# Ledger of designs, part 48: peptides against a protein of PDB entry 1LOE

Target 1, 181 residues: chain A of PDB entry 1LOE
Amino acid sequence: TETTSFSITKFGPDQQNLIFQGDGYTTKERLTLTKAVRNTVGRALYSSPIHIWDSKTGNVANFVTSFTFVIDAPNSYNVADGFTFFIAPVDTKPQTGGGYLGVFNSKDYDKTSQTVAVEFDTFYNTAWDPSNGDRHIGIDVNSIKSINTKSWKLQNGKEANVVIAFNAATNVLTVSLTYPN
Target 2, 181 residues: chain A of PDB entry 1LOE as posed
Amino acid sequence: TETTSFSITKFGPDQQNLIFQGDGYTTKERLTLTKAVRNTVGRALYSSPIHIWDSKTGNVANFVTSFTFVIDAPNSYNVADGFTFFIAPVDTKPQTGGGYLGVFNSKDYDKTSQTVAVEFDTFYNTAWDPSNGDRHIGIDVNSIKSINTKSWALQNGKEANVVIAFNAATNVLTVSLTYPN

## One batch from the design tools (peptide; made by RFdiffusion4, then SolubleMPNN)

Design b2_p16_3_s1 (from b2_p16_3 with T1A D7A I14V)
Fold by OpenDDE base, seed 4:
Structure b2_p16_3_s1 (fold): chain B 181 residues (1-181), chain A 16 residues (1-16)
Amino acid sequence: as target 1 above (181 residues)
Amino acid sequence: ATYTLSATVDLKAVFS
């Protein structure tokens, strides 16, 4: 089984392996997806396509992705919608912003989306988010309505270490988020 | 603090 692994821990001004969409950019060795204003969508795509599935052999790749993120909210009680790590076709374009996180367009399952995402959702959207209203990590498949979620307490301004792994033998996608401090 | 989440995802089906 093919295995792909990569880690992004530092971003430079001349980041060659990222394609920026919308308001995404790099500053101070960080990737910034959005400014602290409403209705902005910033995306960054890994510039090298990843082979997930081989149509000829039927093989599906294992993969592990690691990254660190920081959410800096001017007011810890008033944050934006959050962000996602996502897998989509190479020609993917920004989708609906706000609660759809620039990745999806509907809470209804849409096979044509061909998108799998891990959301780090900081805003409660009553139409699709867990009814407890908690900020949460979610796994999204062709819909902004997560197939599974985990309540998550945002630590404003602190680095979160994320590992996302997919096991092709079991079809299990695993997300681990750690605040080391 | 550590948070762990998993789900079964048929990537082959998604990207077919």
Scores: peptide ipSAE 0.694, ipTM 0.970, DockQ to the pose 0.942
Fold by OpenDDE base, seed 1:
Structure b2_p16_3_s1 (fold): chain B 181 residues (1-181), chain A 16 residues (1-16)
Amino acid sequence: as target 1 above (181 residues)
Amino acid sequence: ATYTLSATVDLKAVFS
């Protein structure tokens, strides 16, 4: 079994293995998706395509990805909209912003989207988000309306450690978020 | 605090 891996501990201003879209950029060795202003979309893509499945064998890859993120909102009582980790076709472009997190365009299932995302959603959109109104982690498949969610208490300004794992034998995607402090 | 979430996702179907 062949394994492909990469690791970025510090983000530089001329990061060659990332493709920046919209307002995404690097500063102070961090990847920043947006400034704390309304109606901005920023994305960063890993510049090399990855193989999710093999057309010859039909096998699907197992994978594990981990990252650390910080949400620094100027007002911890009103935070919008969150962000996603996503997998999409190599020619992907920014999609609808705001509640769609720059990754989707509809709450209705759209197979042509070919996008799977893990959302860290800090804003309640009544049209598709869980009715309890909680900030939440969600798993999204071809729609901003998550197929499953977990209530999540944002700790503004603190580092969260995330692990996302996919088991190809069971088709189970698992997300773990930890605030160590 | 730790939060865990899982779901079944047919990646092959999505990216075929």
Scores: peptide ipSAE 0.719, ipTM 0.972, DockQ to the pose 0.925
Fold by OpenDDE base, seed 2:
Structure b2_p16_3_s1 (fold): chain B 181 residues (1-181), chain A 16 residues (1-16)
Amino acid sequence: as target 1 above (181 residues)
Amino acid sequence: ATYTLSATVDLKAVFS
């Protein structure tokens, strides 16, 4: 049995276990994905490859991850697309297409992307987002079109606590988002 | 407020 664990409580300016892509950087001990401007993408990758499954044994890893995030979106007219927690191949690169959250490159399902993502989506894209137009949490498998979504009322500037867990026995990915107050 | 979401994801298939 193999286990990999890491914890980052404060993001430093020279965080050794993260690979920053695009406009991703650290500020005031927080990870900041993008500048507050149009057409910006930022990502941060855990620097060590994660062993998701073993072709020899067929075993698939269980995992649990937790993080806290804050989104500042005071204006509903000029808002960014949101962000994702994602798992992708080690050579993954940021994608710049608008609305694709920096991880997808088209509106179509693409098995070659080999990407699983949990999206926290703050912008309604008519072509693929839930028709109710709500900000939402989504589970994405090789597609910006989520396989499941949950309407989510963003609390502007408030910390949200997220837990994402995968059960390999059931293949169930579970997302929990909590605003403590 | 708490929001919960789940889905079946075949990670092995995705990363094969």
Scores: peptide ipSAE 0.785, ipTM 0.977, DockQ to the pose 0.953
Fold by OpenDDE base, seed 5:
Structure b2_p16_3_s1 (fold): chain B 181 residues (1-181), chain A 16 residues (1-16)
Amino acid sequence: as target 1 above (181 residues)
Amino acid sequence: ATYTLSATVDLKAVFS
């Protein structure tokens, strides 16, 4: 079994295993996707392509990824759109910003996007977000409109620990977000 | 606080 793994505990200014796109950059040994300004898109890609599935065997990879994030909005009552963890083709480029989180371009299913994302969505977009208006975690497949969501209470400025796991035997993608304190 | 979410995703189909 082929296994690819990586760990980044500190993000350096010359992080060679990341491809920075848009406004993404490193500061204070952290990856920063956006500044607290409007209409910015920042992305960071793992520089090495990952093998999701094997065309010969049909096998799909299991994976587990974990990370810690902080959303630190200037005002807790006025937070930007959030961010995503996503898997996309190797030549992926920044997509529509704002509510599309720089990853998608449509609320309609677009198979050509070939993008799966876990969104941590802090802004209610009437056109596609859950009608309750809650900030939420979402699983997105080829659309900014999530196939499933979970209401989530943002703790502004606090670290959230995330684990995203995919079980290839069941095709189940699981997201866990924890505020430890 | 812990939040858990899951969904079925056919990655093979998405990335085929």
Scores: peptide ipSAE 0.743, ipTM 0.973, DockQ to the pose 0.942

Design b2_p16_3_s2 (from b2_p16_3 with T1M T4N D7A I14V)
Fold by OpenDDE base, seed 1:
Structure b2_p16_3_s2 (fold): chain B 181 residues (1-181), chain A 16 residues (1-16)
Amino acid sequence: as target 1 above (181 residues)
Amino acid sequence: MTYNLSATVDLKAVFS
């Protein structure tokens, strides 16, 4: 078996293990994906490829990832669009912005996307989001239309702790988001 | 407050 791990507690201006795409950058030791303006896509990729499955054995890796995020919107009444944690091929490039969160291009399943994402979606897109209109956490597989969602109340400006885990024995991906206060 | 979500995802199929 093989274990790969990494930890970033502070983000520097010359962060060597990240590839920035679009408007993503670091400031004040934080990773910033976008300013609170329209039509902005920012992405950050871990620079080293990770192995999700082993072609020799057919085994799929278990994994656990955790991070803390803050959404600080100037207008808490209308917050768009959210962000994603995603896994995609090494040559991935920014995709459609806005409601597609820079990661997908369609609400229809597209196997060529080869992308799995956890979305933290703050804006209701009537074409694909849950009909209740709630802000939500979603699990996305090759489509911006989530295979499952959970209503989520954004606490603007507050730190959220996220844990994402995958159990290869069950093929279950789990997401936990906690506001400590 | 904690929010939990899960789904079945065939990662091997996605990334094969």
Scores: peptide ipSAE 0.713, ipTM 0.972, DockQ to the pose 0.934
Fold by OpenDDE base, seed 2:
Structure b2_p16_3_s2 (fold): chain B 181 residues (1-181), chain A 16 residues (1-16)
Amino acid sequence: as target 1 above (181 residues)
Amino acid sequence: MTYNLSATVDLKAVFS
């Protein structure tokens, strides 16, 4: 078996192991996906391809990723859509459609997108989001319409610690979001 | 406060 791992504790201005797309950039040692303006999308990709599964053996990789994020959304009226952690083919490009979190390009299921995402969604889109209107965490498979969601109360400006893990033996993807304080 | 979420995902199928 082989293992790929990386860690970024400080995001520098010339972060060599990230590919920035759209409006994504680094400032103050943080990764910033968008500016505080409307209709922007930014992404950052790990620069080296990773092997999710082996076509010869059929083996699927286990993985664990963790990150910390902060969202500043002082009011619910002027709020962005949120963001995702995602896995997609190496030639993936940013998508600009509103509400699709820069990852999807329509409200319909599309197997050709070959994308798995964990969304941290701060805006209620009536066409696909849970009807309760809550901000939520979602697991997305080739669709902005999540296969499962969890209501999530954003703590404005506070650090959230996220752990996303995949167990290849069970095919279970787990997401844990913690506000330590 | 901790939020947990899980789902079954066939990664092989997605990335085949």
Scores: peptide ipSAE 0.789, ipTM 0.978, DockQ to the pose 0.953
Fold by OpenDDE base, seed 4:
Structure b2_p16_3_s2 (fold): chain B 181 residues (1-181), chain A 16 residues (1-16)
Amino acid sequence: as target 1 above (181 residues)
Amino acid sequence: MTYNLSATVDLKAVFS
């Protein structure tokens, strides 16, 4: 099957492989999705679309994506909603902000969304988040309500290395987040 | 510290 792989660990002001939406921008070699204010949405799209599957052959692509992110909240005890890595149609536009992370519009499954996301969720939304109230990593399919989650402790201001991989043979999406320091 | 998470996702179905 087709394999796609890319990595973005440093961001510059002349970043040509990103399309910014909303409040997203780059500074100090980092991608900033939102400012420290309420109800902002910032998104960045990889400018080169990836081919997920071939309608003629039915083949599905394998992919591996790696990136580094930093959440730097002014107050480590008062953090916003978090962010997502997502896969969506090429013409995707920002969706509902806040707890929906600018990617979804409902906790109900919506096949028309055609969106798969890995969320790094720093705010507990009682309507859909795991009942333990933990900050968490989640895998979302056409809904902000994750199909699986992992409790995660945010290290404010620290770089997290993420690897997201999809195995087409097994249909398994894997997420690995590492704080090296 | 490393965190791992996985799930089965039918990408073909999602993006059909």
Scores: peptide ipSAE 0.699, ipTM 0.972, DockQ to the pose 0.930
Fold by OpenDDE base, seed 5:
Structure b2_p16_3_s2 (fold): chain B 181 residues (1-181), chain A 16 residues (1-16)
Amino acid sequence: as target 1 above (181 residues)
Amino acid sequence: MTYNLSATVDLKAVFS
């Protein structure tokens, strides 16, 4: 059994275990994906490849990831598109921005994308988002159109604690988001 | 406030 683990408590200017793409950078010991401007895509990748499944045995890995994020929008009623936690091939590059969150290129299922994402979506895109217009958490598989969503009330400027876990025995991906206060 | 979400995902199929 192979186990990979990492932890980042402070994000430094020369963070060695992250690969920054687009407008992603570190400041004040935090990872910043984008500034509050339009038409920007920022991504950060863990620098070491991770084996999700073993082609020899066919076994799929369990995993758990946790992080804290803050969305601090200048206007609480007009927030940008949001962000994702994602898993993609090692040679992944930034994809379409805006509502596609820099991770996908289509609302149609595209097996060549080879991307799974958890989205924290703060902007309603009529073409694929839930019709109620709510900000939401979503699970995305090879498409920006989520296979499942949960309405979510953004607490602007406050820290949210996230836990994402995958159970290989059941193929169930779970997401938990908590505002502790 | 806590929000929970889950879905079935065949990761092997996605990354094969």
Scores: peptide ipSAE 0.753, ipTM 0.975, DockQ to the pose 0.950

Design b2_p16_3_s3 (from b2_p16_3, 5 letters changed)
Fold by OpenDDE base, seed 4:
Structure b2_p16_3_s3 (fold): chain B 181 residues (1-181), chain A 16 residues (1-16)
Amino acid sequence: as target 1 above (181 residues)
Amino acid sequence: MTVNLSATVDLKAVFS
């Protein structure tokens, strides 16, 4: 089997293996998606296409992705919408901002979106988010309305370690978020 | 704190 892997330990000003969209940029060796202002969308795409499945053989790839993120809100009680890790077609462009996290356009299932995302959602949108109002992690398939969610307590300014894995044999996508401190 | 989440996703169907 063919395997593709990459690792980015530091984000430089000339990070050529990333395509920046919207307000996304690098600073202080970190990837920054948005500034702390309203109505901004920032995205970063891995510059090389990844083969998810083979149309000839029908084989689907296994994958595992790990990253560390920090949400650093000026006011811990007034946080923006959150962000996503997503997989989408190579020609993907920024979508609706705000509660749609720049990745989706509807709470209704839209197969033409061809997007799978893991959301780290810090804002309660009554129309589609879990009714308990908790900040949450969600798995989104062609819709901002998650197919499954789990409550998550944001630790403002702290590093969260995330592992996202897909098992092609079972079609199970798993997400693990850890605050080590 | 650790939070775990999983779901069944038909990636082939999504990206076909």
Scores: peptide ipSAE 0.700, ipTM 0.970, DockQ to the pose 0.952
Fold by OpenDDE base, seed 5:
Structure b2_p16_3_s3 (fold): chain B 181 residues (1-181), chain A 16 residues (1-16)
Amino acid sequence: as target 1 above (181 residues)
Amino acid sequence: MTVNLSATVDLKAVFS
């Protein structure tokens, strides 16, 4: 079976296997999506297309991705919108910012988006977020309105370890977020 | 703290 893998432990200023979009850039060997300013969108794409499914066989790829992130908000009680890990078409461009996290444009299901995302959502948007108002992780399919969510307590400035896995046999996408300390 | 989440996603349907 075909396997594509990559690992980036330190993000350099000239990271050849990433495509930076919007305000995304590298600094201090980290990928920085946005600074703590309003109305910015930053994205980084793996530069090579990945083969999600085979049109001849109908087989869908398994995948697993892991990363560590830090959200460091100047005010822990008034943070920005969060971020996503996402899969989208190769020609994807930044979408609506703010609560749409730069990857979606609607709370309504939009098949043309062809985007799956795992959101780490730190801001409550009344129109689509879980009514409890909690910060949460979510799985988003063609909509910023998650198909499933789980409350998540942001630990501002601390590293969170994330594992996202997809099991093609079951079509189950799993997300695990851990603050190890 | 660990948070786990899962959902069924038809990737073929999304990316077809």
Scores: peptide ipSAE 0.776, ipTM 0.976, DockQ to the pose 0.946
Fold by OpenDDE base, seed 3:
Structure b2_p16_3_s3 (fold): chain B 181 residues (1-181), chain A 16 residues (1-16)
Amino acid sequence: as target 1 above (181 residues)
Amino acid sequence: MTVNLSATVDLKAVFS
């Protein structure tokens, strides 16, 4: 059994284990995905490929990831779309379509995307988001239309702690978001 | 405040 792990507590200006795409950058030891302008997308990829499953044995990896994020969105109208944690092929490129969170390029299911994402969605898109209009977290499989969602009340400017885990024995992906204060 | 979410995802199928 192989195990791959990494930890980044402070993001440096030349973080060698990350690949920055689009407008993603580091400042003040934090990873910043976008600039405060319209029509911007930024991403950061772990630089080493992750072995998700083994074609020889058929085994699928378990994984756990955790991170802390801050979103500044004081209103519901003049805000960005949110962000995702995602897993995609090594040649993945940023997507610029509005509302697709930088990882999808269509409102329809597309198996060729080979992308699994956990979205933290701050903008209501009537065509695919939950009809209640709430800000939400979602689990996305090859589609911006989440296979499951949960309403999430953003605490503006506050740190949220996230844990995402995958159990290969059950194929269950779990997401936990906590505001400790 | 804690929000929990889960779903079944066939990663092998996605990344085949």
Scores: peptide ipSAE 0.784, ipTM 0.976, DockQ to the pose 0.944
Fold by OpenDDE base, seed 1:
Structure b2_p16_3_s3 (fold): chain B 181 residues (1-181), chain A 16 residues (1-16)
Amino acid sequence: as target 1 above (181 residues)
Amino acid sequence: MTVNLSATVDLKAVFS
């Protein structure tokens, strides 16, 4: 079997292995998706295409990705909208902002989007989010309406550790978020 | 604090 891996510890001002879209940029060795202003979308793509499945063998890749993130909102009582980790076709472009997190355009299933995302959603959108109104982690498949969610207590300004893993034998995607402090 | 979430996702179907 073949394994592809990459690691970015510090994000430089000219990060060659990332494609920035919208308002995404690097500053102080961190990847910043948006500033704390209204109606902005920022994305960063890994520049090298990743093989998710092999058309010859039909095999699907196992994968594990880990990252840390900080949401630093000026008002911890009103935080919008969150962000996603996503997998999409190589020609992907920014999609609808706001509650769609720049990755989707509809709450209805749209197979043409060919997008899987893990959302870290800080804002309750009545039309598609869990009815309890909690901030949540979600797994999204071709829709901003998650196929599964879990309530998540945001710790504003603190680093969260995330591990996302996919088991090809079971088709199970797992997400683990930890605040170590 | 740790939050865990899982779901079944047919990646082959999504990206085929």
Scores: peptide ipSAE 0.740, ipTM 0.973, DockQ to the pose 0.928

Design b2_p16_3_s4 (from b2_p16_3, 5 letters changed)
Fold by OpenDDE base, seed 1:
Structure b2_p16_3_s4 (fold): chain B 181 residues (1-181), chain A 16 residues (1-16)
Amino acid sequence: as target 1 above (181 residues)
Amino acid sequence: ATYNLSATVDLKEVFS
């Protein structure tokens, strides 16, 4: 069984295992996707392709990924738009910004997108977000309209620990977000 | 505070 793993504790300049797109960059040993200004899209891709399924056996990989993030918004009452962890084809390019989080272009299912994302969405978009208007975690498959969501209370400026796991036997993707303090 | 979420996703179908 093949296993691929990587870890990044501190992000530095000239980070060779990442491909930066748009406004993404590193500063203060952190990966920064955007500045707190309108109309910015920043993405970072792991530079090596990952093998998600095997065409010979038909098997799909199990995986677990973990990371820590901070959203530090200058105005805690108006935070937009959030960010995603996503898996997409190797030639992926930035997509629509704003509420589409730079990874999708439609609320309608588009199989050609070939994108799965976990969104941490801080802004309510009436056209596709849950009607309760809550900030939320979502699982997105080929659409910015999540197939499932969980209301989430953002703690501005605080570190959140995230674990995302996929069980190939059940096809279940799980997300856990914890504020330790 | 901890938040948990899950969904069924056919990754093979998505990426085939």
Scores: peptide ipSAE 0.731, ipTM 0.972, DockQ to the pose 0.929
Fold by OpenDDE base, seed 5:
Structure b2_p16_3_s4 (fold): chain B 181 residues (1-181), chain A 16 residues (1-16)
Amino acid sequence: as target 1 above (181 residues)
Amino acid sequence: ATYNLSATVDLKEVFS
């Protein structure tokens, strides 16, 4: 079996193992996807392609990814759309912004999207988000309309620790978000 | 505070 791993402790201005798209950039050793302005999309891709499954053997890879993030909105009551961790084809380009988080184009299932995402959604979109209006974590498969969600209380300006894991034996994707303080 | 979420995803189907 093949194993690929990477770790980024500090994000430099010339980060060699990331491909920046749109408004994504690094500053103060952190990855910044967007500034606090409307109608912007920023993405960062790991520069090397990841082999998720093998067409010859049919085997699917297990994976675990962990990261910390901060959402620092100037107004905690008026936060933007949020962000995603996503897996998409190697030639992926920024998609629809706003509520589509730059990774999807439809609330309907679109197999051509070939995108799986974990969303950290801070804005309620009536057309597809859970009706309770809560900010939420979601798992998205070929659609911005999540196949499952969990209500989430944003702690503005605080670091959240995230672990995302996929178990190929069960096809279960798990997400854990922790505010340690 | 900790938040947990899971779902079944067929990655082979998605990326076929």
Scores: peptide ipSAE 0.761, ipTM 0.975, DockQ to the pose 0.942
Fold by OpenDDE base, seed 4:
Structure b2_p16_3_s4 (fold): chain B 181 residues (1-181), chain A 16 residues (1-16)
Amino acid sequence: as target 1 above (181 residues)
Amino acid sequence: ATYNLSATVDLKEVFS
């Protein structure tokens, strides 16, 4: 068995374990993915590859990740598209922005994407988002169209604690988002 | 407030 763990308590400009793409950067000990402007894409990758599964043994890894995020929009009633936590190949590059959150390029299933994402989607895209129009958490597999979603009420400017876990025995990915305040 | 979501994802298939 092999176990890999990492923790980032404070984000700094000299962090060697992050690869920034697009408009992603660090400031005030936080990771900032985008500025409050239109059509921006910012991504950050963990610089060390994570072994998801072993092709020789067929074993798939369990994992648990946790993070805290803040969406601080100048106008709580007019926010951007949201963001994702994603797992993709090591050579991943920024994809389509806007409603595709810089991670996907299609609402159709594309196996070549090889991307799994948890989206925190704050903008309703008629073509693929749940018809109720709610802001939502979604689990995305090779498509911006989520395989499952949960309505979510954004608390603007407040910290949300997220835990994402994968159970290899059941192939179940779980997401928990909590506003502690 | 707490929000929970789950789904079945075959990571082996995705990353094969």
Scores: peptide ipSAE 0.706, ipTM 0.971, DockQ to the pose 0.939
Fold by OpenDDE base, seed 2:
Structure b2_p16_3_s4 (fold): chain B 181 residues (1-181), chain A 16 residues (1-16)
Amino acid sequence: as target 1 above (181 residues)
Amino acid sequence: ATYNLSATVDLKEVFS
């Protein structure tokens, strides 16, 4: 059994263990995915491949990831789509379609995308988001249409602590978002 | 405030 782990407490201007895509960059020791303008996409990938499962043994890895994020959305009129934590093949490229969070390229299920994502969605897309229109957390499997969602009240400008865990024995992916204040 | 969400995901199938 092998374990891969990493921790980034301060995002530097030359963060060697991240691959930046699109408009993703670092400033003030934070990872910033986009500037506060319309129609931009930014991503950051961990630079080393992660072994999710072993084809010889069939064993699937457990994993836990945690991060802290801040979203500034002072009004609901001028709001971006949100962001995802995602796992995708090493050759993954940013996707520019609106509302697809830089990860998906259509509203349809596509098994060839080989992508699992946890979305923190701040914009209501009528075609695929929960009908209540709430900002939400979602678990996405090869589709922008989440397999499960949870309404989420954004605390503007406040740090949210996220823990995402996968239990290989049960195949259960769990997401926990906490505003400690 | 804490928000919890879970789902069953077959990672082996997704990444096979």
Scores: peptide ipSAE 0.797, ipTM 0.978, DockQ to the pose 0.950

